# Designs tried in a protein design run: peptides against a protein of PDB entry 4Z63. Part 83

Target 1, 334 residues: chain A of PDB entry 4Z63
Amino acid sequence: LCLGMNDLTGNIPEDLFHLKRLNLLGIQENRLSGSLSREIRNLSSLVRLDVSWNLFSGEIPDVFDELPQLKFFLGQTNGFIGGIPKSLANSPSLNLLNLRNNSLSGRLMLNCTAMIALNSLDLGTNRFNGRLPENLPDCKRLKNVNLARNTFHGQVPESFKNFESLSYFSLSNSSLANISSALGILQHCKNLTTLVLTLNFHGEALPDDSSLHFEKLKVLVVANCRLTGSMPRWLSSSNELQLLDLSWNRLTGAIPSWIGDFKALFYLDLSNNSFTGEIPKSLTKLESLTSRNISVNEPSPDFPFFMKRNESARALQYNQIFGFPPTIELGHNN

## One batch from the design tools (peptide; aimed at target 1 A148 S172 M307)

Design b2_p30_3 (made by RFdiffusion4)
Pose (drawn by RFdiffusion4):
Structure b2_p30_3 (pose): chain A 334 residues (1-334), chain P 30 residues (1-30)
Amino acid sequence: as target 1 above (334 residues)
Amino acid sequence: SHWITSDETDSELYRSFDRELAERLTEELE
């Protein structure tokens, strides 16, 4: 049953909860509102539930043991409150959970021993607080994690050294501490390709510690953290690097020669720092900016990227990394 | 000068991306 992208109003008629054979309900992008009824436990054949872009509110009903076939739950852009219900946190069938841009709050609690099919999680633009849940690496299939724009505090848990399935990790604007510990931990996640750390670690020093090694790293964004120190050399060993954004920090010293050695680099933003010295000549032999013989695969995280020119400008959206224009941005330095 | 993030308060900017996600999920189920 597909009703998406109309102008429907009111709540879901209780009539709909008699459909015990329905495996797909798309009501997304309408004006629907009210609470999402607890009678939804009666729809035991559901595989995909798309409630996105409506005006729903109240708690997400804790009925999800009654929906054992649920694989996709899409609730993004609604007014849902409370945390993740225990039944949803215990669902062994969920592949994907998108609750982004909701009014959700409290500690974030998932039973990752129980969620054996979870491969994608998007909780962005919510009010989840407390520490990042230490058990997240126990979701052995979780590839894609977007926790951006939340109210967490403290450091990245030590157990994140074991997050073997992690590919795309977006932690922007989440009030994270100790970028030194965050980078030393996260370098052990061997599948990490895209990492977004923007608006965390405010005023901290960027670790220069050269044992740090991110081998498969493709996209590194750590911006507007007002970080100090120099261009970290440990980064030169990430040969796959495509997009690097260190902008809006307090970084100083000269821009080193090895920045021109990244063969797949098509975008770099070192703007709004305290960089001095001349421009390194090696930026003229960047391979992805010269010939057409460098070819690589674009990273594919499940989240869009946003770009801001200044503090008051409306943002630009890029659904894919290769939507960024090939760019050298060195402005507002010394 | 500019900078990149993975989130934005302007919800309308997410619309096209969420439609692409919905299309990809439909294709996977088929």

Design b2_p30_3_s1 (made by RFdiffusion4, then SolubleMPNN; from b2_p30_3, 18 letters changed)
Fold by OpenDDE base, seed 3:
Structure b2_p30_3_s1 (fold): chain B 334 residues (1-334), chain A 30 residues (1-30)
Amino acid sequence: as target 1 above (334 residues)
Amino acid sequence: PSWIDSTTDDLSLYKEHDQQLLEKILKELE
């Protein structure tokens, strides 16, 4: 049953919960309000539940132990409060959980040893507090993680050295500290291709440790952190780099010539820093800017990217990495 | 005067992304 993208109001009719053979329920993009009924537990054949973009409030009902086939739960853009219900945090069937843009609070707790199928998690823009959950690496299939815009104070957990499944990770604007520790840990995530750390580590020094190595890094975004230091030498070993945004920091020194050696680099933003010297001639030889043969068929994160402007313009949304225009931004430097 | 982020206050900008994500999910169910 798909009733999405309408102007439906009120509550879900109780008789809907008698549909025991229902595999797909989509009621997204309506004006449904009140609490999400506990009677969803009666939908024992449910594989997908989409209640996103509504006016639901209250706590998410703790009935997911009665939904043994549920693979996809989408509840983004609602007014849900409380935590992740215990049965949801222990779901062995769940592949994707999206609860972005709610009012969920407390410490984020997931039983990753039970969540054996979880591959995508979006909890961005909530009210979670405390530290990042140390046991996330125990979610052995967890590939896509958005935890942006929560209050996860402190450092990236040491346990994330073992986060082998992690490919796409966003922690934008999450009150994180110690960039040196974070990079020192995350370099061990051998499948990490996309890392977004914007609006963290305020005023820290970007480490220039040549021992740091991100083997498969394609997208690095560490913008608006007020970071000090220079262009990090360790980044030159990330041969697959496609997108680099280090804008709105306090980085100094020259832009190194090795920045033009990245064969796949099509988007470079070093703007609003304190770089000096001349523009490397090697940047004019970036193959990705001269040929249209960028492979569009690469996997993308399950979280979006936005081009934010501080002054006036509406943010631009990009669903795919290759949706970004080929760009070299070096403006507002010394 | 811009930077990349994974979040925005303009919620309307998530709609297209969420639709594409839904299409991806539906394809995985086939």
Scores: peptide ipSAE 0.599, ipTM 0.950, DockQ to the pose 0.788
OpenDDE base, seeds 1, 2, 4, 5: peptide ipSAE 0.568, 0.591, 0.580, 0.570; ipTM 0.942, 0.946, 0.943, 0.942

Design b2_p30_3_s2 (made by RFdiffusion4, then SolubleMPNN; from b2_p30_3, 19 letters changed)
Fold by OpenDDE base, seed 3:
Structure b2_p30_3_s2 (fold): chain B 334 residues (1-334), chain A 30 residues (1-30)
Amino acid sequence: as target 1 above (334 residues)
Amino acid sequence: PSWVDSTTDDLSLYREWDRQQLEKINQELA
């Protein structure tokens, strides 16, 4: 049953919950309000539930133990409060959970040992507090994680050294501290291709530890952190780098010549720093900017990217990394 | 001033993304 993108108001009719053979329920992009009915438990054949972009409020009902076939739960952009229900946090069938842009609060707790099928998690823009859950690496298939815009105080857990499934990770604006520790830990994520750490680590020094190595890193965004230091030498070993944004920091020194050696780098923003010296001639030889025939695998995170502009201009959305225009931004370095 | 971010205050920009993601999900289910 697909009823999305209408102007439906009120509550879901109770009789809808008698559809025991229903596999797909989509009521997204309406004006449905009130609590999400506990009677969804009666939809025992449900594979996908989409209630996103509504006006639902209250707690998410704890009925997911009665939905053994549920693979996709989409509840983004609602007014849900409380935590993730225990049955949802223990779902062995769930592949994707999207609860972005709600009012969920408390400590984020997932029983990752039970959530054996979870591959995508989007809990961005909520009110979760405390520390990042140490047991996330126990979600052995978890590839995509967005936890941006929460209040996860402290450091990246040491356990994330074992986060082998992690490929796409966003922690933008989540009150994280200790960038040296974070990078030291995350370098062990052998499948990590996309890392967004924007608006964290305020005023810290970007580590220049030559022992750091991100082999598969394609996208690194660490903007607007007021980071000090210089261009990190360890980054030169990330041969697959496609997009680098270190803008709006306090980085100093010269832009190193090795930055032009990246074969796949097509988007570079080092603007609004304190870099000095000459522009490396090697930047003029970036193959990605001169040739269209570069065969590279594009990272495909399950969270979007935006180019934030000054207050006067609407942000631009990019659905794909390659949607970014080829860019070299070196402006506003004083 | 501009920078790349994975978040925005303009929620409307998520709508098209979410529609595309739903389409991908539906393709995985067929």
Scores: peptide ipSAE 0.626, ipTM 0.953, DockQ to the pose 0.783
OpenDDE base, seeds 1, 2, 4, 5: peptide ipSAE 0.503, 0.576, 0.581, 0.466; ipTM 0.862, 0.933, 0.936, 0.849; seed 5 fails the geometry check

Design b2_p30_3_s3 (made by RFdiffusion4, then SolubleMPNN; from b2_p30_3, 18 letters changed)
Fold by OpenDDE base, seed 1:
Structure b2_p30_3_s3 (fold): chain B 334 residues (1-334), chain A 30 residues (1-30)
Amino acid sequence: as target 1 above (334 residues)
Amino acid sequence: PSWISSSTDDLSLYREHDQQLLKKIDEELA
């Protein structure tokens, strides 16, 4: 049953919950309000529940133990409060959980040992506080993680060295500290291809540790952190790098010539830093911008990217990394 | 400022993404 993208108001009719054979319920993008009924528990055949972009409030009902086939729960852009219900946090069937842009609070707790099928998690723009959950790596299939715009004060947990399934990680604007530790830990995520850390690590030094190595890194965004230091030498070993944004920091020194050696780099933003010296001529020889076709069919994160052109303009939204135009931005340097 | 992030204050910008995500999910269920 798909009733999304209408102007429906009020509550879900209770009789809807008599549909025991219903596999898909989509009521997204309406103006439904009130609490999400506990009677969703009666939809025992439910595979996908989409209640996103509504006006639901209250706590998410703790009835997910009665939904053994639920793979997709989309509840983003509502007014849900409280935490993630225990039954949801223990769901063995759930593949994707999206609760972005709610008012969920407290410590983020998931029983990752039980959530054996979880591959995509979006809890961005909530009110979670405390530390990042140390047991996230126990979600053995968790590939996509967006935890941006929460208040996860502190450091990336040491346990994330074991986050083998992690491919796409967004922690933008989450009050993280200690970039050296974060990078030192995350380098061990062997499948990590996309890392977005914008608006963290305020005023810290970008580490230039030659021991750091991100083998599969394709997208690195660490913008607007007021980071000090220079272009990190360890990054030169990330041979698959496609997009690099280190803009709006306090980086100094020369732009190194090895920046032009990346075979797949098509987007480079080093603007609004304090770089000096000459523009490397090697940038004019980037293969991705001259002779190589970039593959458009590569997997992308389940979370979007945004580009703010200026303070007054509306941000641009990109679903895929290849949606970004080929760019070399070196403006507003010395 | 011109920089990339994975979050924005303009929540309406997520709509298109979420619609595309839904399509992706539909394909997985097909």
Scores: peptide ipSAE 0.574, ipTM 0.943, DockQ to the pose 0.813
OpenDDE base, seeds 2, 3, 4, 5: peptide ipSAE 0.566, 0.556, 0.559, 0.560; ipTM 0.942, 0.938, 0.940, 0.940; seed 4 fails the geometry check

Design b2_p30_3_s4 (made by RFdiffusion4, then SolubleMPNN; from b2_p30_3, 18 letters changed)
Fold by OpenDDE base, seed 3:
Structure b2_p30_3_s4 (fold): chain B 334 residues (1-334), chain A 30 residues (1-30)
Amino acid sequence: as target 1 above (334 residues)
Amino acid sequence: PSWIDSSTDDLSLYREHDQQLLQQIDEELA
């Protein structure tokens, strides 16, 4: 049953919850309000539940133990409060959980040992506080994680060294501290291809430790952190790098010539730093900028990217990394 | 002057993404 993208108001009729054979329920993009009914528990055959883009409020009902086939739960852009209900946090069937842009609060807790099928998690733009959950690496299939815009004070947990399934990770604007520790830990994530750390680590020094190595890193975004230091030498070993944004920091020194050795680098933003010296000639030899054959078919994160402009300008949204235009931005350096 | 972020205050910018996500999910279920 798909009733999305309408102007439906009020509550979901109770009779809808009597559809025991219903596999798909989509009521997204309406104006449904009130609490999400506990009677969703009656939809025992439900595989996908989409209640996103509504006006739901209250706590998410703790009925997911009665939804053994539920693979996809989309509840983004609502007014849900409280935490992730226990049954949802223990769901063995759930593949994707999207609760972005709600008012969920408290400590983020997931029973990753139980959530054996979880591969995508989007909890961005909530009110989760405390520390990042140390047990996230126990979600053995968790590939995509967006935890941006939460209040995760502190450091990346040491346990994330074992986060082998992690491929796409966003912690943008989450009040994280200690970039050296974060990078030192996350370098061990062998499958990590996308890392977004924008608006964290305020005023810290970008580590230039040659021992750091991100083997499969394709996308690195560490913008607007007011980071000090220089272009990190360890980054030169990330041969698959496609997008690098280190803009709006306080990085100094020369732009190294090795920046032009990246065969797949098509987007480079080093603007609004304090780089000095000459522009490396090697940048003119970037193959990705000369040949249009960027493989568009690479997997992308389940979370979007935004190009934020000054407060007066609307941000641009990109669903895929390849949606970014080929770019070299070196402006506003002293 | 711009920078890349994974979040924005402009919620409307998520709509297209979310629609595409739903489509991908539906394709997986088919």
Scores: peptide ipSAE 0.620, ipTM 0.954, DockQ to the pose 0.843
OpenDDE base, seeds 1, 2, 4, 5: peptide ipSAE 0.582, 0.585, 0.597, 0.597; ipTM 0.946, 0.947, 0.949, 0.950

Design b2_p30_4 (made by RFdiffusion4)
Pose (drawn by RFdiffusion4):
Structure b2_p30_4 (pose): chain A 334 residues (1-334), chain P 30 residues (1-30)
Amino acid sequence: as target 1 above (334 residues)
Amino acid sequence: SETMMSSGELLENGVVINLTESSWISSADV
């Protein structure tokens, strides 16, 4: 049953909850509102539930043991409150959970021993608080995590050294502390390709500690953290690097020669720092900016990227990394 | 899900060099 992208109003007729054989319900992008009824436990054949882009509110009903076939739950852009229900946090069948841009709050609690099929999680633009849940690496299939724009505090848990499945990790604007510990921990996640740390670690020093090694790293964004220190040399060992954004920090010193040694780099933003010295000549022999014989695969995280020119400008959206124009942005330095 | 592309395919609109302005990237619309 596909009703998506219409102008429908009111709540879901209770009539709909008699459909025991329905495996797909798309009601996304309408004007529907009210609470999402607890009678939804009666739809035991559901595989894909798309409630996104409506006006729903109230708690997400805790009925999800009654929906053992649920694989995709899409609730993004609604007014849902409370946390993740215990039944949803215990669902062994969920592949994907997208609750982004909701009014959700409290501690974030998932039973990752129970969620053996979870491979993608998007909780962005919510009010989840407390520490990042230490048990997240226990979701052995979780590849894509977007926790951006939340109300967490403290450090990245030590157990994140074991997050073997982690590929795309977006932590922008989440009030994270100790970038030194965050980078020392996260370098042990061998599948990490894209990492977004923008608007965290405010005023901290960027670790220069050169034992840090991110081997498969493709996209590194740590911006507007007002970080101090120099261009970290440990980054020169990430040969796959495609997009680097260190902008809007307090970084100083000269821009080192090895920045021109990234062969897959097509986008770098070092703007709005305190960089001095001349421009390194090696930026003229960047391979992805010269010939057409460098070829690489574009990273594929499940989340869009946003770009702001200044503090008051409306943002630009890029669904894919290769949507960024190949750019050298060195402005507002010394 | 990753797509393969050469530098030439990325350089169809040229290289943007900016020495005066500034910007930054986020995963959320701030």

Design b2_p30_4_s1 (made by RFdiffusion4, then SolubleMPNN; from b2_p30_4, 11 letters changed)
Fold by OpenDDE base, seed 2:
Structure b2_p30_4_s1 (fold): chain B 334 residues (1-334), chain A 30 residues (1-30)
Amino acid sequence: as target 1 above (334 residues)
Amino acid sequence: SERLYSGGERLKNGVVIDLTGSSWVSSVDL
């Protein structure tokens, strides 16, 4: 049953929960309000639940033990409060969890040893606090992780050295500290292609450690951190780099010539820094600028990218790095 | 916002380069 993209109001009719053979419930992009009914437990054949872009409130019901086939739960852009229900945090069937842009709070706890199918996790723009869950690498299939705009104080856990499944990671604006440790850990994530660390590490030095190596890194975004230092030499070994944003920092020195060696580099933002010297002539020789035939295979995380053209501008959401289709999320950007 | 872009010049091929607010001795027309 798909009823998305309407002006439906009120609650889900109770009779809908008698549909024991229902595999897909999509009621996204409506004005549905109140609590999400516990009677969802009656939908024992449910594979996909989409309640996103509504006015739901209260706690998410702890009924996911009664949903053994549930693979996809989308609840982004609602008013959900509390934590992740225990049954959801232990779901062995769940492949994708999207609860971005809610009011979820407390410590993030997932039983990753139980969540054997979890591939995508979007919990961005919530009120989670405490530390990053050390056991996230135990989610052996977890590829996409958005934890941006939470209050995960402290450092990236050392356990993330073992996060081999990790490909797309956003920790933007999460009160993180110690960029040197974070990069030193995350370089061990050999499948990491997209790393977003914007609005963290305030005033720290960007490490220039030549031992750092991100083999598959395509997207690096570390904007608005007030980072000091220079263009990091270790980045020159990331031959697949497509997008680099180091804007709104305090980086100094010259832009190095090796920045023009990135054959796939199509987006470069070094704005609002203290760089000096000449623009490298190698930038004018970038194959991406000169060749019409460069197929850029963009990393496509399940979570959106948000761009502000200026500090006062509305955030624009992008599902693709190149395509920049503007979706304006007007929600909890405060 | 997960990304904060200060701006950027989008070239005809879709490339974006932004160096706004940096101190340059020379300008290169792209």
Scores: peptide ipSAE 0.022, ipTM 0.606, DockQ to the pose 0.058
OpenDDE base, seeds 1, 3, 4, 5: peptide ipSAE 0.017, 0.016, 0.020, 0.011; ipTM 0.556, 0.527, 0.529, 0.553

Design b2_p30_4_s2 (made by RFdiffusion4, then SolubleMPNN; from b2_p30_4, 10 letters changed; failed a check: too like the target's own chain)
Amino acid sequence: SERLLSGGERLKNGVVINLTGSSWVSSVDL

Design b2_p30_4_s3 (made by RFdiffusion4, then SolubleMPNN; from b2_p30_4, 10 letters changed; failed a check: too like the target's own chain)
Amino acid sequence: SERLYSGGERLKNGVVVNLTGSSWISSVDL

Design b2_p30_4_s4 (made by RFdiffusion4, then SolubleMPNN; from b2_p30_4, 10 letters changed; failed a check: too like the target's own chain)
Amino acid sequence: SEKLYSGGERLKDGVVINLTGSSWISSVDL

Design b2_p30_5 (made by RFdiffusion4; failed a check: the pose's geometry)
Pose (drawn by RFdiffusion4):
Structure b2_p30_5 (pose): chain A 334 residues (1-334), chain P 30 residues (1-30)
Amino acid sequence: as target 1 above (334 residues)
Amino acid sequence: ESSGSGYDLDVEKLIEEGLNKSSWISSVDV
């Protein structure tokens, strides 16, 4: 049953909850509102539930043991409150959970021993607080995590050294501390390709510690953290690097020669720092900016990227990394 | 998967234009 992208109003007629054979319900992008009824436990054949882009509110009903076939739950852009219900946090069948841009709050609690099929999680633009849940690496299939724009505090848990499935990790604007510990821990996640740390670690020093090694790293964004220190040399060992954004920090010293040694780099933003010295001549032999013989695969995280020119400008959206124009942005330095 | 190649571009022009630009990237709209 596909009703998506219309102008429908009111709540879901209770009539709909008699459909015990329905495996797909798309009601996304309408004007629907009210609470999402507890009677939804009666729809035991559901595989994909798309409630996104409506006006729903109230708690997400805790009925999800009654929906053992649920694989995709899409609730993004609604007014849902409370946390993740215990039944949803215990669902062994969920592949994907997208609750982004909701009014959700409290501690974030998932039973990752129970969620053996979870491979993608998007909780962005919510009010989840407390520490990042230490048990997240226990979701052995979780590849994509977007926790951006939340109300967490403290450090990245030590157990994140074991997050073997992690590929795309977006932590922007989440009030994270100790970038030194965050980078030392996260370097042990061998599948990490894209990492977004923007608007965290405010005023901290960027670790220069050269034992740090991110081998498969493709996209590194740590911006507007007002970080101090120099261009970290440990980054020169990430040969796959495609997009690097260190902008709007307090970084100083010269821009080193090895920045021109990234063969897949097509986008770099070092703007709005305290960089001095001349421009390194090696930026003239960047391979992805010269010839057509460098070829690589674009990273594929499940989240869009946003770009702001200044503090008051409306943002630009890029659904894919290769949507960024190939750019050298050195402005507002010394 | 999607693959891309290099960009056959004038690097000096990029550097000159880049000196007058400022921005930053996030995963969410701030």

Design b2_p30_5_s1 (made by RFdiffusion4, then SolubleMPNN; from b2_p30_5, 12 letters changed; failed a check: the pose's geometry)
Amino acid sequence: TVTRSGQNLDVEALIKEGLTRSSWVSSVEV

Design b2_p30_5_s2 (made by RFdiffusion4, then SolubleMPNN; from b2_p30_5, 15 letters changed; failed a check: the pose's geometry)
Amino acid sequence: TVTRTGYNLDVNELIKKGLTSSSWVSSVEL

Design b2_p30_5_s3 (made by RFdiffusion4, then SolubleMPNN; from b2_p30_5, 10 letters changed; failed a check: the pose's geometry)
Amino acid sequence: TRTRTGQNLDVEKLIKEGLTKSSWISSVEV

Design b2_p30_5_s4 (made by RFdiffusion4, then SolubleMPNN; from b2_p30_5, 12 letters changed; failed a check: the pose's geometry)
Amino acid sequence: TRTRTGQNLDVNKLIEEGLTKSSWVSSVEL

Design b2_p30_6 (made by RFdiffusion4)
Pose (drawn by RFdiffusion4):
Structure b2_p30_6 (pose): chain A 334 residues (1-334), chain P 30 residues (1-30)
Amino acid sequence: as target 1 above (334 residues)
Amino acid sequence: ESSHWLMSYDERSREELLAEKFAEIEAHLE
């Protein structure tokens, strides 16, 4: 049953909850509102539930043991409150959970021993607080995590050294501390390709510690953290690097020669720092900016990227990394 | 000279996003 992208109003008629054989309900992008009824436990054949882009509110009903076939739950852009219900946190069948841009709050609690099929999680633009849940690496299939724009505090848990499935990790604007510990821990996640740390670690020093090694790293964004220190050399060992954004920090010193050695680099933003010295001549022999013989695969995280020119400008949206124009941005330095 | 920075969330409010989506839907129906 597909009703998506219409102008429907009111709540879900209770009539709909008699459909015990329905495996797909798309009601996304309408004006629907009210609470999402507890009677939804009666729809035991559901596989994909798309409630996104409506006006729903109230708690997400805790009925999800009654929906053992649920694989995709899409609730993004609604007014849902409370945390993740215990039954949803215990669902062994969920592949994907998208609750982003909701009014959700409290501690974020998932039973990752129980969620053996979870491979993608998007909780962005919510009010989840407390520490990042230490048990997240226990979701052995979780590849894509977007926790951006939340109300967490403290450090990245030590157990994140074991997050073997982690590929795309977006932590922007989440009030994270100790970038030194965050980078030392996260370097042990061998599948990490894209990492977004923008608007965290405010005023901290960027670790220069050269034992740090991110081998498969493709996209590194740590911006507007007002970080101090120099261009970290440990980054030169990430040969796959495609997009680097260190902008709006307090970084100083010269821009080193090795920045021209990234063969897959097509985008770099070092703007709005305290960089001095001349421009390194090696930026003239960047391979992805010269010939057509460098070829690589674009990273594929499940989240869009946003770009702001200044503090008051409307943002630009890029659903894919290769949507960024090939760019050298060195402005507002010394 | 110019500058910019990247992030992974949309800074617009939920109401603002929905209003834009409702306007797109209305235009599509018309």

